Peptides against a protein of PDB entry 7RZF. Designs and how they scored, part 320

Target 1, 358 residues: chain A of PDB entry 7RZF
Amino acid sequence: PFQEEHLKQLYKIVPIKDIRNLYVTFPIPDLQKYYKSNPGHYLGHLIGHEGPGSLLSELKSKGWVNTLVGGQKEGARGFMFFIINVDLTEEGLLHVEDIILHMFQYIQKLRAEGPQEWVFQECKDLNAVAFRFKDKERPRGYTSKIAGILHYYPLEEVLTAEYLLEEFRPDLIEMVLDKLRPENVRVAIVSKSFEGKTDRTEEWYGTQYKQEAIPDEVIKKWQNADLNGKFKLPTKNEFIPTNFEILPLEKEATPYPALIKDTAMSKLWFKQDDKFFLPKACLNFEFFSPFAYVDPLHCNMAYLYLELLKDSLNEYAYAAELAGLSYDLQNTIYGMYLSVKGYNDKQPILLKKIIEKM
Target 2, 358 residues: chain A of PDB entry 7RZF as posed
Amino acid sequence: PFQEEHLKQLYKIVPIKDIRNLYVTFPIPDLQKYYKSNPGHYLGHLIGHEGPGSLLSELKSKGWVNTLVGGQKEGARGFMFFIINVDLTEEGLLHVEDIILHMFQYIQKLRAEGPQEWVFQELKDLNAVAFRFKDKERPRGYTSKIAGILHYYPLEEVLTAEYLLEEFRPDLIEMVLDKLRPENVRVAIVSKSFEGKTDRTEEWYGTQYKQEAIPDEVIKKWQNADLNGKFKLPTKNEFIPTNFEILPLEKEATPYPALIKDTAMSKLWFKQDDKFFLPKANLNFEFFSPFAYVDPLHSNMAYLYLELLKDSLNEYAYAAELAGLSYDLQNTIYGMYLSVKGYNDKQPILLKKIIEKM

## One batch from the design tools (peptide; made by RFdiffusion4, then SolubleMPNN)

Design b2_p28_7_s4 (from b2_p28_7, 12 letters changed)
Fold by OpenDDE base, seed 3:
Structure b2_p28_7_s4 (fold): chain B 358 residues (1-358), chain A 28 residues (1-28)
Amino acid sequence: as target 1 above (358 residues)
Amino acid sequence: MFLELQKKKEEKFLKDSKEYFELSLRLK
């Protein structure tokens, strides 16, 4: 385990690749035995959330962060880590202390709200969907993976243990949250901007780095992180599928799309899935406008319209993606293309939201 | 997809953080 001397440390690391990353790491107890509740997954889901009021949404609005991931990671024997990893902008590299302050403000918000059973239930449902509809893996890789995890899980559960949540454990969530404190932090900043400013070399890969103690003033600043009113818990994900019924093949099912509606303003083609037998659909819409590409002005207006539409839909994009739904919007020379893909159950909800924003 | 996205994010995170974590464990 890390000793106290290893905490409150800042590492400035020179990467081989041109990347800017921040790693905020917290030592936590070994939670492997709690895989049925997986409190680290719960916290990773919230901390790594990308919706309105999320940590990423706020940091992205400031232009400091492009992406954020949070979660637990296996450590050495007897301990784990909780890690928050962000992709930094050039500006974000100058605001690392403030980025970490916002992380602690979000963590403080999670403490203030307490564990939410509905959030756990969403994680459970999402994981169950992903287990049920898991893609086939390459046998060799899959066998090697299973062989590795047999050391951690009962044989009967080895296939399900990484996916199926069974127990809501608010006590364990609070226990992990209690470890996500400034006094328990290890920070690493990865940037080429530290080239020629390092004093140590890692023995195994020759990675150049500098180690510094985080000033007590900075630790205190993070310890005094208050509630930031911009941070909110996510709303319930309305896109999570609950119906997985596969309709029987129609007796007259054609191997090609059939025209099922033909009007002056619309044509509708339908093909039933005769190959995959999944509770999924692909909806493709082509919108035609004689004005879309008539001149450069109209072309630019059509482009701007689509960018504004995409921006207005961004609030749903993450929740839809989590639930196994995706959409795509593209300009065409004839107008616009819309695609909605994924589990068919909640596609009408997403499609309705798209149409309401159009 | 959630687990594929979250698991791809987690696997990418676990992969990207494996190099970092192995580094951070070595930076004792």
Scores: peptide ipSAE 0.025, ipTM 0.698, DockQ to the pose 0.418
Fold by OpenDDE base, seed 5:
Structure b2_p28_7_s4 (fold): chain B 358 residues (1-358), chain A 28 residues (1-28)
Amino acid sequence: as target 1 above (358 residues)
Amino acid sequence: MFLELQKKKEEKFLKDSKEYFELSLRLK
């Protein structure tokens, strides 16, 4: 286990690649035996959330962070880590202390709200969908993976253990949250900006780094992290599919799209899936406007409109993606193209949201 | 996709951080 001397440390690391990353790491107990509740997955889902009121949304609004990931990772035998990793902007590299403050403010928000069973249920449902519709893996890789995890799980559960959540354990969520404290932190900043400013070299890979103690004043600042009113728990994900019924093939199913509606204002082609037999659909819409490309002004207005539309839909993008839905919006010389793809059950909800913003 | 997105994020995280984690585990 990490001793007190290993905590409250800052590592400045020179990467081989031109990357800027921040790693905020917390030692936690080994949670492998609690795989049925997976409190680290619950916390990783919330901390790594990208919706309105999320940690990432706020850090992006500041221009400090591009991406954020939160979750548990295996350590050495008998302990794990909870890690928050962000991709830093050039500006974010100057605001690392403030970024970490915001992390602790969000963690404090999670403590204040307490464990939410509905969030666990969403994670459970999403994982069940992912398990049920898991793509075929390469047999060699899959067998090697299964052989590796046989050491951790009963044989009867080895296929399901990494996916199926069974038990809501608020006590374990609170236990992990209690480890996510400034006094238990290890920070690493990865940037080429530290080149020539390091004093140590790692023996195995030759990675150049500098180790520093985090000042007590900075630790205290993070310990006194208040509730930031910008942070909110996510709303319920309305895009999670619940109906996976596959309709029988129509007797007159054509191998190509058939014209099923023809009007003065619209044409609709339909092709039933005769190959994959998945509860998924691809909706493609082409909107025609005689004004879309008539002159440079109209072209620029159409472009601006689409960018504003995309921005207005950003609140749904992450929730849709989590639920296995995606959309794409593009300008065309004739107008606009819209695509909606994924599980068919909640596509009408996403499509309605798009149309309401148009 | 959620597990895949989290796992892809985790895999990307693991891949991009492999050097860091191997270092962090050795920097006891």
Scores: peptide ipSAE 0.031, ipTM 0.695, DockQ to the pose 0.498
Fold by OpenDDE base, seed 4:
Structure b2_p28_7_s4 (fold): chain B 358 residues (1-358), chain A 28 residues (1-28)
Amino acid sequence: as target 1 above (358 residues)
Amino acid sequence: MFLELQKKKEEKFLKDSKEYFELSLRLK
């Protein structure tokens, strides 16, 4: 386990690739035995959330961060890490202390709200969907993976243990949250900007780095992280599929899309899945407007309209993606194209939201 | 898909950070 001397450390690391990353790492207990509750996954879901009121949303709004990932990672035997990793902008590289302050403000928000069973249930449902519809892996890789995880899980659970949540354990969530403190932090900043500013070389790969103690004033600043009113828990994900029924193939099912509606204002083609038998659909809409491409002004207005529409839908984009739904909006020479893809169950909800924003 | 997105993010994270995480583990 890390001793106190290993905590509150800042590592400035020179990458081989031109990348800017921040790693905020917390030593945590070994949570492997708690795989049925997976408190690190719960926290990773919230900390890594991309919706309104999320940590990433705030950090993006400031232009400091492009992407954020949070979660547990295996360490050496007997301990794990909780890691928050962000892709830094050039500006974000100058604001690392403030980025980490916002991380602690979000963590403080999670403490204030306490563990939410509905969030756990969403994680459970999402993981169950992912397990049920998991793609076939290459046998050799799969067998090797299974052989590796047999050391951690009972044989009867080895296939499901990484996916299926069974137990809501608020106590374990709180226990992990209690480890996510400034006094328990290890910070690594990865940037080429540290080239020629390092004093150490890593033994295994020759990675150049500098190690510094984080100043006590900075630790105290993070310890005094207030509740930032911009941070909110995500709303319930209404796009999570619950119905996976596959309808029987119609007797008159054609190998090609059949025209099932033909009117002056609309044509509808339908093709039932006769190959994959998945509870998924692809909805494609072509909207025709005689004004869409009539002149450069109308073309630009149509473009701006679509960009505004996309922006107005950003609140749903992440939740839809998590739930296995995607949408695409494109300008065409004839008007607009809309595609909604994924699990069919909640596609009408997403489609309705899109239409309501149009 | 959350696991796929999280796994894709984690795989991207693992792929992009494997070297750095191994480094963080080795940075004693």
Scores: peptide ipSAE 0.024, ipTM 0.701, DockQ to the pose 0.536
Fold by OpenDDE base, seed 1:
Structure b2_p28_7_s4 (fold): chain B 358 residues (1-358), chain A 28 residues (1-28)
Amino acid sequence: as target 1 above (358 residues)
Amino acid sequence: MFLELQKKKEEKFLKDSKEYFELSLRLK
């Protein structure tokens, strides 16, 4: 375990690649034995959330961060880490202290709201879907992975242990949250801007870095992180599939899409899946407008309309993606193209949301 | 084994579905 001398440290690291990253790391107890509740996954789901009122949403709105990931990572024997990693903009590199303040404000919000069983249930459902419809891995890689994790899980659970949540443990969630404190922080900033400003070299990879103690004033600022009213728990994910029924193949199923509706305003083609047998569908829509490409003005208006539409749909994008749904919107020379893909159960909900924003 | 093959299966599903849609548009 890290001693006090290893905490409250800032590392300025020079990368080989032109990247800007911030790592905020907290030593935590070994949680491996709690895989059935996986409190680190619960916290990673919330801290790494991308929806409205999330940490990332606020940091993006300020132009400081592009991406955010939160979660547990294995450490040495007997301890783990909880890590929040962000991709920094050039501006974000100047506001690292404020970014970390916002992280602690979000963590404080999680403490104030307490553990939510419905959030755990969503994580459980998402993981169950991911397990059930898990892609076929290469046998050699999969066997090697399973052999490795046999050291951590009972043989009867080795296939399910990384996916299936079984127990809601609010006590363990709170225990991990209690470790996510400024007094327990290790910060690493990765940027080429530190080139020529380092005084140490890492022995294994030759990485140039500088180590500094985080000033007590900065630690106190983070300790006094107030509740920020911009931070909210996510809403329930309405896109999580619950029905996985696969309809029987029709006797007259054609190898190509059949025209099933022909009207003055629309043509509809349908093809049943005869190959994959997944509870998934692809909905593709081509919208035709005689005005879409008449002149440069109309073309630019159609482009602007689509960009505004995409922006208005951002609130659903992450929740849909988590649930295994995706959509795509493109301008065409004839008008607009819309595609909705993924689990068929909640596609009508996503499609309705898209149409309501059109 | 299941995740990569399913992803490839899903990618193929998505690709085939696009190809089928494009084909249906050409048959207009």
Scores: peptide ipSAE 0.007, ipTM 0.379, DockQ to the pose 0.021; fails the geometry check

Design b2_p28_8_s1 (from b2_p28_8, 16 letters changed)
Fold by OpenDDE base, seed 5:
Structure b2_p28_8_s1 (fold): chain B 358 residues (1-358), chain A 28 residues (1-28)
Amino acid sequence: as target 1 above (358 residues)
Amino acid sequence: FDERFVGEVLEESEKDKDLREELLKASL
């Protein structure tokens, strides 16, 4: 266990690469035995969420953070870490204390709302989809991975243990949340801006760093983190597929896309999957406009329109991606291209949202 | 503990973006 002397520490680290990262780390109990409920995954899903009212959404709106990852990491025997990692902007590097304050405000929001069974159910459903439709891995890598995890899981569960959630354990979620406190924090900041300002060298890699105690006033500021009204739990993910039915191959199935609709305003080509037999589809739309490429002004307006459209769809992008849906929007010489890909079940929902924003 | 933590943090920070997607997928 980390002694008190190892907590409330700040590490300033000089990277070789030009990177700016913040690591906020909490020692937590070993959660391996709780893999069926995976409370660390539940918290990682919420803390790492990218939707409206998320931690990342707020920090990104401030211009301080580009990306955020939250989750559990293996430690030594008998403990783990919960880590919140962010990619810092140049401005964010100046606001690390306030970034961490926002992290504690979000954690306080999670405590105030309490464990949500519907969020657990979404995690369960997402992981079940990921397991069921997992791509083939390279046999050597897969065998080595399985051999490693045989130390942690029963032989009968070794293939499913990393994916299949079985038990909602609100008590364990609260137990982990109780460890995510300022008094239990270790902070690392990685930036070239610390070059020539370090006093220690790491023995194994020669990494230059400085270690400092976090001031008690800063710890108190984080302990007194109020509820920030900008933070909200995510909405239910409407893109999670529930129907995985594969339609039988039509007797007249063509090896190439067949023209199934021809009108003055639209042509539709269709090809049934005759190879993969997955509950997935690719919807591709090409919109034609005689104005798209007529002059530089129209080209720039079409570009600006597409960027605004993409921005207006960002609220759905993350939820769709989690559910194995993606979309792509591109300008073409003739107009616009739209692609929607992934599980077919909820594609109509995503497509409707795109069309409503257009 | 401190030097190991620094080394682990640096190694993770210098690992390419592809590992973030894997960590997002593994934290999921």
Scores: peptide ipSAE 0.032, ipTM 0.607, DockQ to the pose 0.498
Fold by OpenDDE base, seed 4:
Structure b2_p28_8_s1 (fold): chain B 358 residues (1-358), chain A 28 residues (1-28)
Amino acid sequence: as target 1 above (358 residues)
Amino acid sequence: FDERFVGEVLEESEKDKDLREELLKASL
């Protein structure tokens, strides 16, 4: 178990690669026995969220962070870590204390709102979908993974334990959230900018690092993290599929797309899935405009329009991705291409939102 | 998320992954 001397520490680490990363870590109790409620996954889902009012959205808006991951990691026997990992920009490397302040402001927002059963239900539903439609893994990798997790789970549950949530435990969520405090923090900054500024070498890999105590004034700054009004809980994910019905093959199903609609303004081709039998679809749209590439001005306007459209859709992109939906937008010499892929149940909702922004 | 953390940390840093896991272990 971490003693007080191991807490409130800053590690400055020199990487081999040209990378800039921040790891904010918290010792937490061993939660393995609570895998059916998985409070660490609940918190990781919220802290790692990419939607409007998320931690990442604010840190990206400042140009400090590119990516953010939050979650639990295995520790030694009898404890775990909760980790918030971010990819730092060059500017973000100068603002590490303020980045961590924003992390604690978001954590304080989670305390103020309390555990949300609807968020747990979304995590449960997403994990159930991921389990049900899990892609075939390479047998060697899969067997090695299963052999590893057999140390943690009953044989009967080993296949489901990582996915199937069964119990909403707000008490455990609050317990983990109570460990995410400045007095319990360990910070690692990974950057080549620390080259020649280190005083220690790691024994196993020869990694150069410096360890410092975080100043009490900085800890106090983080302890006094207020509610930042920019941070909000995510909205409900409307893209989570609930209908997985597979329609029977049509008697006249062709191996190629058939023209099912032909009008002056539109042609529609359809091909039923005859191979995979998944509740998924691919919708592809080619939009034709005589103005798209008539001259350099119109070409640039069409490009700018698409970039603005993509930007306006960012609010839905992450929620759609979590739900197993994706879209792509491209300029073509004829106009614009749109594709929507994934579970067919909520594709009309995503498509409607795209068209409403167009 | 936990698998993405392991996976994204894995894809970028197969060689530095051992270092990150061990820096995490050595910091432990």
Scores: peptide ipSAE 0.049, ipTM 0.450, DockQ to the pose 0.075; fails the geometry check
Fold by OpenDDE base, seed 1:
Order: C-alpha cells, then sequence, then structure tokens
Structure b2_p28_8_s1 (fold): chain B 358 residues (1-358), chain A 28 residues (1-28)
C-alpha cells in the first residue's frame, strides 16, 4: 500500500513531554501467518541487542542514545512495520543521520553474516522459558487478549502461539532484511527543539509536526553503508536455563531461614521455597570489611570499587537479564551487598563471573 | 496516513517507561 511518495520521509514532531526519540520505520509484508518462525522477532532480538558489538553499544559509546528497541509492529491489513526506536541524548539529536547510518551498517552486518540457526534456537528457548514460567495475568486482561488473538491463531495454539518458535526460516529472515533499506525508510524525530519550526498540525491530537523528504544524498549515504568492524553478532547466551527441576520440600523445612553453616569467616542461612515452587533462587551475600566505612577516604574507595565492579560486569548484565537472571551490588556501612536472583540453573555461572571480577 | 503515523509515533513516545519495558518484554 505504500507508494514511493510515502517513503524516504522525515517527520519532525513536537511532543508535550520533554522527550527525544527517533523512530526508523520500514514497511514490511504481513508476517502473521509465519508466527511459528517469527522472522521479525529474530531481527528484533539482534537489532535490539545490548551486548558487546551491538548497535546500542556503539551508539551509547558515542553518547548519542540511551535505549534502543527493535521489532515488528502491526500495520493496516496486509502489511506490518519494522521499527527501530531509540531514546536520544541532546548530542544524539544532532547526529540523527549518523545514528541511522549505524543502523544500516548493523543491518548490512546481519546480511553479510546471514541467518544464524543458533540465534533462532536461543530465541526459541527464551520464549519457551517465558511461556512456561509466565506470571499470572489479571483474568480480565488475559481473556480480552486471548479473544483478540483468536482471529489470528488456531484455537488449539492460541495460548502458545505468541511464544511458539518451531521453524527456522532463513528465507523469511532474508526477506525482511531486504525490506530494511534506505529507499524503504520513514523517519520520525520527536523533540521539543522543533517547537516553532513546524508547519502542520495532526488532526486527532493536535500534534505539531513538519514533514520533509529525505534528501537523495542522505539516502545514498545510507545505501552505501559499509561493514563497520565494531559491529558483531552477540555471543551465545550462557545464562539460558535448561534445568527446571524443582527439588522436593524437605520434611524439616522451616518457614524461616535456618543457619546451616557457621564458621569464623562465614554464616549461611537457607530457606527452601515452600510457596512458589519455581526453579528460581535468591542468593544474597553480605561482605564485611572493617575498612569499608572507617573514614571518608575508605568509604569513597569502597564506592569507586563498586562502581568499577558494576562497569566491569556490564558485558554480562543484558545476557543475564534476557535469561531471567539479575544481580544487584550495593555498598553498605559494613562492606558490600551482592544479590543474584532468577532461575537457579545458571546462577552459579553468573555468580562465578561476578566473583572473578571482584 | 502521514498524520496517523505522527499520532502513533507521539503516542508511543509519550507512553510511560514501564509500558516500554512491558513492550520490550512482550516483544521478547
Amino acid sequence: as target 1 above (358 residues)
Amino acid sequence: FDERFVGEVLEESEKDKDLREELLKASL
């Protein structure tokens, strides 16, 4: 339904809130019938990745972008959109053309590497975990959602369809990637900096905006996006849980944490889960140091140490989060607090990495 | 179509951060 006249357009939009956003939008075919392969999810996972060599990592390193989201969105009948959305810094607002160039460089990297079955398998495994351990939704919201999606999925699959990845379809991934081109782009920039520089008002919300054609020179610059050596595919996510065994409740399980180890250097309390029966654990560590709060210098050194430790762990944070693991590090008046939460299977891996960086 | 696109972009931009995290979690 989009003719060439609707493509290669730039929209400058004035928000009510003090926000700075960039939307890079591509019309794509309707992919709903391909929900079992979900090529848009595969691409969204990679484009939206936050790990080393990701698009976001590079854009953050330049101070241009805070957050990035990539994925498919429903359109009108017979088409969808693929959208890359970023939260812009004040500096990033000045570099929108270069940000979009980096987007096309990353997309070009995805074309050069081709579809990866292992990435699809990770998406499949993550979605299977998300489905299996999905939190209980409010019945009214859930029933309304299910009623809506009954139009798209077989009745037998309606509960699982949004989480089902069954088929690796490299052909569909390549087909979507072929639509992620500069000649097929619609760009929206949302910023208060466009106040008084707009010439149109949107009918529904009264939103002030300006529409401009993107110059052919800029389109050509993006079309000539080469391979940027900073962009890499993510590494395999080592934190994806595979063991979901729930250990039987011990006969002597107490409702409170029991002291199970007492030594000169450590005390260990344990409480088995008697309520949730999930393959999850919470590991909490309090480290004591007589030096942590002895004077202002040591306090600041302990703070700086923890900030450096957090920074050194950033490479694992996103992969752990995707896998349903989290960690927290805090300074205390007695030393340091560490918490590791989520699926118990890969917690030892994350904990080991934290301790190795300490 | 252009006006609708502007409205949809603004509505999505002005959504609370929590909804963005929910959409991120729902797109995952």
Scores: peptide ipSAE 0.032, ipTM 0.602, DockQ to the pose 0.461
Fold by OpenDDE base, seed 2:
Structure b2_p28_8_s1 (fold): chain B 358 residues (1-358), chain A 28 residues (1-28)
Amino acid sequence: as target 1 above (358 residues)
Amino acid sequence: FDERFVGEVLEESEKDKDLREELLKASL
């Protein structure tokens, strides 16, 4: 449906809210029939990745972008979009061309590395975990959702089709990657800075915008995007749970935490889950230091230490979050509090990484 | 198509759709 005339276009849009967003969109084929392989999800997972060597990591390091999202979106009949959306800083708004260059450099990196079966397997495993431990939805919303998706999926698969990946299709991944080219791009920039610089009004919302052709020189610059050595594929997500065994309830299980270790240096309380029966745990640690709150200098040092620790752990935060793990670090008047929550299987790995950074 | 694209982009931008939550929820 998009003719060449609709490609290589830049839209400058005036929002009502004070927001700065960049949308880089690519028309792609309808991928709905490929839900068992979901090549758009594979690409969204990589392009939207937040770990070291990711697109977002580089754009954040430059102070241009706060957040990044990549994925497929439904279009009209017979086509979809692949969208890369970023929240722009004020500085990033001045560097949109270079941001998009970095997007194409990352896409070029994905082409150079080719489809990775292990990445697909991680997506499959994550989605299987999500399906297995999906929270109960409100019946009315759930039934309406199911009724909607019955148009897309076989009845026997309607509950699983959005989650369960079955087939690694490198050919389809490459096919979608081949659509993510500068010649196929539509760019929208949303910013109040375009107020009074627009020449069109959108019919539905009265949104003021300007449409411009992207200069051929800019398209050519993006087409010549080289391999940026800062971009790397993510490392394997070591936090993905594989063991979901629920331990039997102990015969002497107490309704309250029991003191199971008492030493001069540590006390340990334990409570088994007697209510939820999930393969999840909450680990809470209180560290005591007589120096943490002794004077204003030590208080500020303890605060600064914790902020630096949090920053040093950001490399794991995203991978842990994807795997259904979280951590929290807080200063206390006695020292520091650490919490690790989520699937119990890989909590020791995350805890070890936290302690190694401390 | 152009106006619809502008409208859809703005609607997505203004709805505070944590597209991260929706893509995390669509990836979940």
Scores: peptide ipSAE 0.033, ipTM 0.599, DockQ to the pose 0.480

